Peptides against a protein of PDB entry 6RGO. Designs and how they scored, part 25

Target 1, 392 residues: chain A of PDB entry 6RGO
Amino acid sequence: MALKLLGFNQDATCFSVISSNKGVTIYNCDPFGKCFELEKSTSNDEELDFLVEMLFSTSLIAVVDKTIGASKRKKLKIVNTKRKATICELTFPHEIMDVIMNRKIICVVLKSDQIFVYDISCMKLLRTIDVRGEKLKSTSKFRNSEAVGDIGVRVSLSTDNNSILCYSSYSKSDKENAPLNDIVVFDALKCIQINVLPAVHQSNIVCIACSPDGMLMATASEKGTIIRVFKTIDTENDEPILVNEFRRGSRPSRISEMKFNHDNTLLACVGESDTIHIFALPVTTTEADANEDDTLQQSSHSLSSSINGLQYISKGLANRFGKIIVSKIPTQSQQRHVAYIKIPENAKYRIGFPKDTTNTIHICGEDGNYLVYSIPRNEVGPCTLVKSNTFD

## One batch from the design tools (peptide)

Design b1_p13_1_s1 (made by RFdiffusion4, then SolubleMPNN; from b1_p13_1, 4 letters changed)
Fold by OpenDDE base, seed 1:
Structure b1_p13_1_s1 (fold): chain B 392 residues (1-392), chain A 13 residues (1-13)
Amino acid sequence: as target 1 above (392 residues)
Amino acid sequence: DKLKELQELLKES
């Protein structure tokens, strides 16, 4: 049967799949098994497409039927999985491209490059963000979105209650073909823009991950060779703080998903390549816990040696047009993965970090494999398979 | 009430 992966929930306790014959199935990770099924409403041999976002381990899901020809592609349903009942239904002026949520906020991304921000507790609209609107004052040409079906506004939301929303925006270039290579950081609760990171890549941003606490974000372009990690809120001399630049590979390959672990120590990425890459982040010691004088001289030869805390002040080279370009970190200072997982070629995988185990990663494939890996701490190498299950 | 049901689900772990 053809499977299509929807992904893990925020804490990797569940994952969602589309089965061509069954519709949407949600699996529980531990104990492994089906916890919810949404039956196919149509007898047609149409390829099923859905958005399904689950709120942690709760019985709350957001569902969009994206099936081609379906009149439902503009309709968001909030569903109680225990009752199999629709609680709320919203209809949008345009096709829904993405849905993200936490315990406070639900964001709906439309094909119009609009982001609708709702208070999830009452489904009240807080803000409509028009990502094109700042640009539309100059050039009325709707990009005929027909040919470039895969380049749209990308979003990520913090899983905490701070509800930091990161989204891709169009650069201020007067060129009709300006890339989606700016990032806006937005407080979704207060409905205020916090920060703007201009030109974080040379090409369109295709993947964004926000950290669980909203303090970090990772970005990747359509090239997928470099991943950049920035602070979301903090700035240095009104310039964006680049924390890390990771090299996924030398060959272009699309990154489909990135995730931080729950303590911001790891960043994983997956995509069209045969390899899931896991990168180590520098532990931001918040100054608070420096007081415990615990003299344990345990010679943790932490591989901290090559994290020279070069605060790369990315002196934004203002080009002659006053555009801050995020300076490329020299290729020699680009960090590699600390761990990896080999996956089958052409298999689409999704990733999740469980909350309770910072060195564990959950993965699932369109090949019907659900796999749990242990991440090595003290060595660069392959992850170790801990558990495996199959699903249909 | 559907709003009450939504608010109950948001309190689940």
Scores: peptide ipSAE 0.638, ipTM 0.967, DockQ to the pose 0.749
Fold by OpenDDE base, seed 2:
Structure b1_p13_1_s1 (fold): chain B 392 residues (1-392), chain A 13 residues (1-13)
Amino acid sequence: as target 1 above (392 residues)
Amino acid sequence: DKLKELQELLKES
């Protein structure tokens, strides 16, 4: 049977899959088992396509049926899984491309490069973000998104109540083919733009991850060779703060998903390659807790790997056009993965970090495997398989 | 009331 992965929820307690015969199934991770099933609305042998976003372990899901008819692809359903009932339905002017939510906000991304931001508590529209801006509304050349691959606006939302929304935006170049290589940081609750990170990659951004607390953001381009991590809110001399630059590989390969763990110590990435990569983030000791004298000699053997945090102050050579080009961290200072998982080349995988175990990663594959791995702390190497289950 | 039901679901953990 063809499985299509929808992904994990925010805390990796559940994951969602499409089965060609059954429709949408949600699995609980621990104890492992089916917790919800949404039957296909039609007996037709049509390829099932859905968006499903789950709110943590709650009985609230957002569902878009993308399988049949142009009208359904524009409809968001909020469903109570315990009652199997639609509690809210919204219709959009364009096809829904993505849905993301937390306990405060739901964001709907349209094929028109619009982001609709709602207060989830009342389903009131707070903001419509037009990523193309007013000038590009007149160029009715819908890039036939059929011929130019899956290049659209990418979004990520913090899982906390601060509701930091990061999205890809078009660079302010007079070129008709401006890349989606800027990032906007947006307070989704206050509806205020907080920050703009210009030209964070040379090509379109295809993957974004926000940290759970909204303080960090990871970005990857179409090349998928380099991942950049930035501060979202903080700036230094009105310039974006680049925290890390990671090398996934030398060969181009698309990254489909990235996730931070719950304490911002790890970043995982998955995509079209045979390898999930896990990177360590340097713990920024905030100097604030220096005053309480409590001599608990927790011998945290700091892995003083001499990550000389060369604060490469990106002396952004302001090129003649006033665009801050994030200075390339020298290729020699690009950090590699600290851990990895080998996966089948032909199986798409999704990743999630559980809240209570910062050194554990959950993965699921279109091969029908749900796997739990332990991440090594003190060595660079493979993750250890701790638990495995199968689903159909 | 559908709004009350939504607000109850948002209080689940």
Scores: peptide ipSAE 0.634, ipTM 0.967, DockQ to the pose 0.763
Fold by OpenDDE base, seed 5:
Structure b1_p13_1_s1 (fold): chain B 392 residues (1-392), chain A 13 residues (1-13)
Amino acid sequence: as target 1 above (392 residues)
Amino acid sequence: DKLKELQELLKES
């Protein structure tokens, strides 16, 4: 059967798939099994396409039917999975490209490069962000969105209640073809812009991940060779703080998804490559809590590869054109993965980090495999398969 | 009430 992966929920307790014959199925990870099915509304042999975003392990899902006709692609349904009932239905002026949520906020991304921010508790619109709006003042030519099907606004939302929204924006350049290579950091609750990271890559950003707490953000461009990790809120001398620069590979390969684990110690990435890469993040010891005496010698021999904190104060080379270019970390100082998983070539996989086990990763494939891996702590190497299940 | 139902779901774990 043709499967299409929709991905894991925020805590990797569930994942969603499209089955060509059935519609949407949600699987529980532990115990493994089907927990919800959304039947296909139409008997036609049309290729099914859906957006499904699940709110943690709750009975709340957001659903967009992208299969049939321009009208359904503009319609968001909030569904109670226990009752199989539509609670709320919203219609947008343009096709829905993405939906992301936490316990406070729903963000809806449109093909128009608009982000609609809602208070989830009442489905009240808090803000419409027009990512093109600053650019529309300069260039009357709407790029007919037909030819550039794959380059749109990317978003990520913190899973906590702080509701930090990171989105890709067009660089402020007089060039008609400015790339989506800026990042805006937005407080979705207060509806305020809190930071702007200019030109974080040379090309369009195609993948963004926010940490669960919203304090870190990972970015990847169309090249997918380098992943950059920034602080979201903190700045140094009004400049963005680059925490890490990771090298995924030497060959270009699209990254489809990145995720932080729940304690911000790991970043995983997946895409068109035969390899899921897992990177270690430096533990930000907040200096504050060093005073309390509690002698619990949990000798987690973290292999502190004390990569001496060369604070690469990335002196932003203000190129002659006033663009803050994030200084490239020297290629020799680019960190590699600490762990990896080999996946079948051309198989699309999705990743999730469970909350309770920071050294475990969940993966699922369009090949019908749900796999749980243990991440090595004390060595660089392959992850160990702990559990395997199949789904149809 | 659909709004009450939404608020009940948001209290689930």
Scores: peptide ipSAE 0.634, ipTM 0.967, DockQ to the pose 0.758
Fold by OpenDDE base, seed 3:
Structure b1_p13_1_s1 (fold): chain B 392 residues (1-392), chain A 13 residues (1-13)
Amino acid sequence: as target 1 above (392 residues)
Amino acid sequence: DKLKELQELLKES
């Protein structure tokens, strides 16, 4: 049977799948089992497509029926899974491309490059973000929807209550084909733009991850060879906004998903390659509780690869020439993964980090495997399989 | 009411 993975919830306690025969099924991770099923509304042999976002372990889901020919691709349903009842239904002017939420905010991305930001507690519209801006409204003949199928606005939302929204935006270049290579950082609660990161890659951004606390953001382009990690907020201390640059590989390969763990120590990525990569982030030691005592000479080889090549462009020139955030970091200073998981070729996988175990990763595949891996702490190597389950 | 039901679900763990 063809399975399509929708992904994990925010704390990786559940994952959602589309079964060609059953419709949408939500699985609980521990204890493993079906917790919800949404039956097919149509008897047709049409390829089912859905968006399903689950709010943590709650009975709240957001559902969009994206099935081709369905008049429902513009409709968001908020569903109570315990009651199997629609609480709220919203209709949008354009097809829904993505839905993301936390306990405060729900964001709806449209095919029109608009982001609708709602207060989830009352479903009140807080903001409509037009990513094309006012200037591009005049010249945007609808890009004939066929050829550019995979390049659209990408979004990620912090899982905390701060509700930091990161989204891809068009560069200010007067070119008709401006890439989606800028990032905007937005406070979704206050409806304020916090930051703009111009030209974070040379090509369109295809994947974004926000940290759970909204303090970090990871980006990948269409090439998927380099992942960049940025601070979302400019710190007063003249610290570089670019915190890390990771090399996934030398060959181009699309990244479909990235996730931070709950303590911002790990970043995982998955995509079209046979490998899930896990990268270590530098722990920002807040210098606070360095109490004096234990001289344990743990030779922590601080993998502080001296990023010697960051040319500090002095504060004075940055105002006139848009902040060159991405210096050409020499290819030699790019960190590799600290851990990996081999996955079957041609199987799509999704990833999630559980809250209670920062060195554990949950993965699920369109091959019907749900797998729990332990991440090595002190060595570069493969993750260890801890638990496996199958689903249909 | 539907709004009350939504607010109850948002309080689930």
Scores: peptide ipSAE 0.638, ipTM 0.967, DockQ to the pose 0.750

Design b1_p13_1_s2 (made by RFdiffusion4, then SolubleMPNN; from b1_p13_1, 4 letters changed)
Fold by OpenDDE base, seed 1:
Structure b1_p13_1_s2 (fold): chain B 392 residues (1-392), chain A 13 residues (1-13)
Amino acid sequence: as target 1 above (392 residues)
Amino acid sequence: DKLEELRKLLEES
């Protein structure tokens, strides 16, 4: 059967898929098995498309039927999976492009480049962010949405209660075709813009990941050759702090998903390439843990000795137009992966990090494979397959 | 109440 992956939940305890014949299925990872099915509403041989966001291991899902020709592409349903019942339904003025949530906030991204921020506990609208609105005072031309492929506003939300929202925004250029290469950091609870990172890539941002605590974000452009990791809130001399610059590869390849692990020590990326890449992040020693165990420092030091050279104070070259350009880290200083997984060519995969095991990664493929890998700690190399299951 | 059902689901593990 043709499978389409929707992805893992926040703690990688479940993943969701679209089956052409069945509709949406949610699988539990351990014990492996089906935990929910949403049947297709139509008998038609139409290619099914859905958004499904699951709130951790809860019975709460957000669902959008995106099937072509469906009148439902503007409707968000909040569903109780145990009851198979719709709790609430929201209708938007435009097609829903993305939905993200945590225990406090649900964000809905529209084709209009609007982000609707809701308090999930009452479904009250807190904010409408118009990503175009700051630009639209000058250019009335709707980009004809036909030729604009998969380039839209990208979002990521912290999984914690701080609810840090990172989204792509249009650069301040008088050019009609300004790229979506700025990042805005937004407190979704307070509805305040915290930070703006200008021109983090030269082309449109196509993938964003926020760390679980909201303190870090990873970004990738359409090129997918370089991943940048920034601090979200902290600035140095009013300039964005670039923590890492990773090289996925030299050949352009789209990154579809990135995720941090639960302790912010690893960043994984997946996309159109035959390889899932896992990168090590520097352990941010919060001043508090400086007291106890000397023994864990030795293992971190061997990886950190290669990291210590990269206090790249991104002295933003203020271009003649007052734009901070994120300085390119020299190619020699770009970190490579510490681990990798080979996946079949042309198979789309999704990734998840389980909460309880920081060195484990869950992956699932449109080939019907659910795989659990162990990540090597002390050496650069392949991940080890620990468990495999198949699904239909 | 549907809102009370929503709140209970937000408190699940």
Scores: peptide ipSAE 0.613, ipTM 0.964, DockQ to the pose 0.741
Fold by OpenDDE base, seed 2:
Structure b1_p13_1_s2 (fold): chain B 392 residues (1-392), chain A 13 residues (1-13)
Amino acid sequence: as target 1 above (392 residues)
Amino acid sequence: DKLEELRKLLEES
C-alpha cells in the first residue's frame, strides 16, 4: 500500500499517516497503536493528500483535504478526534500549503504567500502577513506553479506559549526572481516583527525549524549542504547572531524536516538522503544561576569538546545592495554531525523528539517502520535502535 | 457551544 507521512506532533507522542485504502490514521507511539482514523471522503482512484496537524496529545487536530479534484483545498477543519466532529471550518481565498499550531496560535500558509495568524482559543484572525506585499507592487505574475517547484513561504512556530513565528521572506533584490532567503522573526501573540535576518542563504530557504522555546532557529536552503542556526530575538550590534553552521554533506540533497530537541541541545535533519543527521548545539549557560554558592564539586568530566564558540561576528560583506551576507564559515570550522541514522534510499522519513528523553529520537517511514533510537552522548557514531514497530 | 468545546480541548494534556 502507498503510505504518505504527515509527521509527528510537537512532543512526538503521536504521528499521522495517509493510507491509500483507509485515509488518515493517527498512531500513538507508546503504547504503540492506532488512536484515530479519518475515513476517505473520495473515490478509490484518487491519490489522497492531506495536511494534518495534531495539538500535542489532545483530541484536537487541524485537517485540510488536499486531494486532487477536491473543492476542500481551501478549507481548514478543526476536528475533535474523540467525538469525530468538526468544531470549526474556515475557508481561505487560496489553497492551503501548510498549517502549524501550538496551544495559543494557529498559522495557515496559503499558495499566495500569505500567512493567516489566528488566536486558536476563539479562532479570531490576529494578522494576515503578506510575504509578497513586503516586496514592492512589481510583477503580479503569480509564479506559474507548474515550472517553479515546491518553492513557497516556509514557516516554523515555537511549541511554547511565547508563539515565536519564523518565516521565509523575499530578499529586497530588484531581480524579478528574488530568492526566499530572508527570515522574519515574528511575535504571533503581539503581532510584532521582532527581527529580520537578511540573506541567510544564497538560494531559497526550503526548511526552517524553530526551537520549542523560540530562542533558536535552524535554516536550510535548496542545496541542503549547510544548516545555519541563529538566535531569533537577540542581536549583536544590530547584526544577527549565528550560533552554529553545520555541514550535512558535500552533495546537494533537499532537507524536508529539521527539529530541535526539547532542551535545545540537539538538532536533527531528514530529507532525500539515506541519512538522518543529528548535531550538537552548545549549551548556552545563562549567567543567571551565578548566585547559588552550592560548592558541589561534581567533577563531571564532561568532555567539553571545545566547541570553540566561533563567535563568527559576520563580517557582513555588504553585498552591492548594502545587505549583510552571512559570511560562510570556512569549511574546516564547519561542525559535522555527532550522531546519525541510516535510512533506506527513496523512503521518506519524519522525525520527532519526545519530551521526557532528550537523547531519544522517534522516526517513522513511508516503508511502514516506526523506530525509536538512542542518541550517543560521548562519542560520534550511529544511533542505537531501542524499539521497532510496523504500521500499514 | 463550539468555542467552549474548543477551549476544553486546548486544556487537554
Scores: peptide ipSAE 0.605, ipTM 0.964, DockQ to the pose 0.750
Fold by OpenDDE base, seed 5:
Structure b1_p13_1_s2 (fold): chain B 392 residues (1-392), chain A 13 residues (1-13)
Amino acid sequence: as target 1 above (392 residues)
Amino acid sequence: DKLEELRKLLEES
């Protein structure tokens, strides 16, 4: 059977898949098993396509049927999984490209490069963000639907109640073909722009991950060779703070998903390559007042990789020719993975980090494998398989 | 009420 992965929920307690014969199925991770099934409304051998966004382990899901006709692709359904009932239905002017939510906010991304931000508690529209802006409306001939490759607005939302929304935006370059290489950081609750990170890559951004707390974001371009991690809110002299630069590989390969773990110590990435990469983030020890107490000699062999924090303040040398020279961080400062998982070649995988076990990663594949791996703490190497299950 | 049902689902763990 052809499986299509939809992904994990926010805390990796569930994942969703499309089965060609059944429709949408949601699996619980522990205990492993089916927890919900949305049956196909039509008996036709049409290729099923859905968006499904879960809200943790709750009975609330957001569903978009992308299979049948232009009208359904514009409809968002909020569904109670316990009752198998539609609570709310919203219709948009354009096709829905993505849906992301937390306990406060739903964001709906349209093919028009608009983001609709809703208060989830009442489904009231808080803001419409037009990423193209007013200036680009005049010159953007609708890219004919055929040549619009997977280049669209990318979004990520913090899983906490602060509801930090990161989205890709067009650079303010007077070029007719401005890349989607800016990031906007937005408070989705207050509907305020917090920060703008200009030209974080040279090409379009294709993947964004926000940390659970919204304090960090990771970005990858179409090249997928370099991952950059920034602070979302904090700035230094009104300039964006680059925390880390990771090298996934030397060869171009698309990254489809990135995720932080729940304590911001790890960043995982997956995509078209045979390898899931896991990177270590520096633990920001908040110097909480170390009051003097007890001498427990836990020999934490801190692998003090003395990453001399070369604050490469990217002095954007605006060269006289208006080329934003994205400061090439020296290739020598680029960190490698600390752990990896080998996956089947050409298998699409999704990743999730469980809340309770910061050194565990959940993965699922379109090959029908759900796998739990332990991440090594003290050495660079492969992850260890802890649990495996199959689904259809 | 559908909005009351929605609020109850948002309070689930």
Scores: peptide ipSAE 0.615, ipTM 0.965, DockQ to the pose 0.754
Fold by OpenDDE base, seed 4:
Structure b1_p13_1_s2 (fold): chain B 392 residues (1-392), chain A 13 residues (1-13)
Amino acid sequence: as target 1 above (392 residues)
Amino acid sequence: DKLEELRKLLEES
């Protein structure tokens, strides 16, 4: 059967698939099994297309049926899976391209490059973000969106209640074809723009991941060779903080999904390549736990090795056009993956990090495999397969 | 109420 992956929920306790014969199926990860099925609305052999976002392990899903007719593609349904009943239906002026949610917020991305931000508790519209309208204030020409089928506004939302929304925006460059290479960080609850990261890549951003706590974001361009990790809120001298720059590979390959683990120690990426890459992030020791007053007197001599901080003065090409984030990390010192998973080249995979096991990753494939891997801590190498299940 | 049903689902673990 042709399977199409929709992805994992926020905590990787469930994943959603489209089966051409059945419609949407949601699987529980542990214990493994079907927890919900949404039957196809028509008997026709039409290629099924859906958006389905599940709210954690709850009975709440957001569904968009994209299979049949332009009218359904504009409808978001909030469904109670236990009752198999629509609670709420919203209709949008344009086709829905993406839906993301947490316990506070639901964001709906339209083909118009608009983001509708709702309070999920009452389905009240909090904000309409017009990414094109913001561009038009800075750049005189609409990009005719018709010609570039796969390049639209990308979004990611923190899974916590702070509801940090990261989205791609158009560069303020006077070029008629300004890329979607800026990132806006937005407090979705307060409806305030927190930060703007200009020109984080040279080409359009095609993948964004926000950390669960909203403190970090990862970005990848159409090239998918470099992943950049930034702080979302914090700035240094009103400039974006680049935390890490990772090399996925030397060859261009599209990244379809990235995710942080729950404690922000790992970043995984998947896409068109035969390899899921897992990168280690530096543990930001929050200084908070230093207050345990354990009085042990050990007098060990502080060898103050003065590590001469090589101030790499990155010659910022301050050309008159917007500040490009130049990598401060030399190409030779770009961190590679610390772990990897080999996957079939022709199978699309999705990734998820479970909350309770920071060194475990869940993956599922259009090949019908659901796999749980253990991530090595102290060595660079392959992940170890812990559990495997099949689905249809 | 549909909103009360929605709130109840948001409180699910």
Scores: peptide ipSAE 0.615, ipTM 0.965, DockQ to the pose 0.751

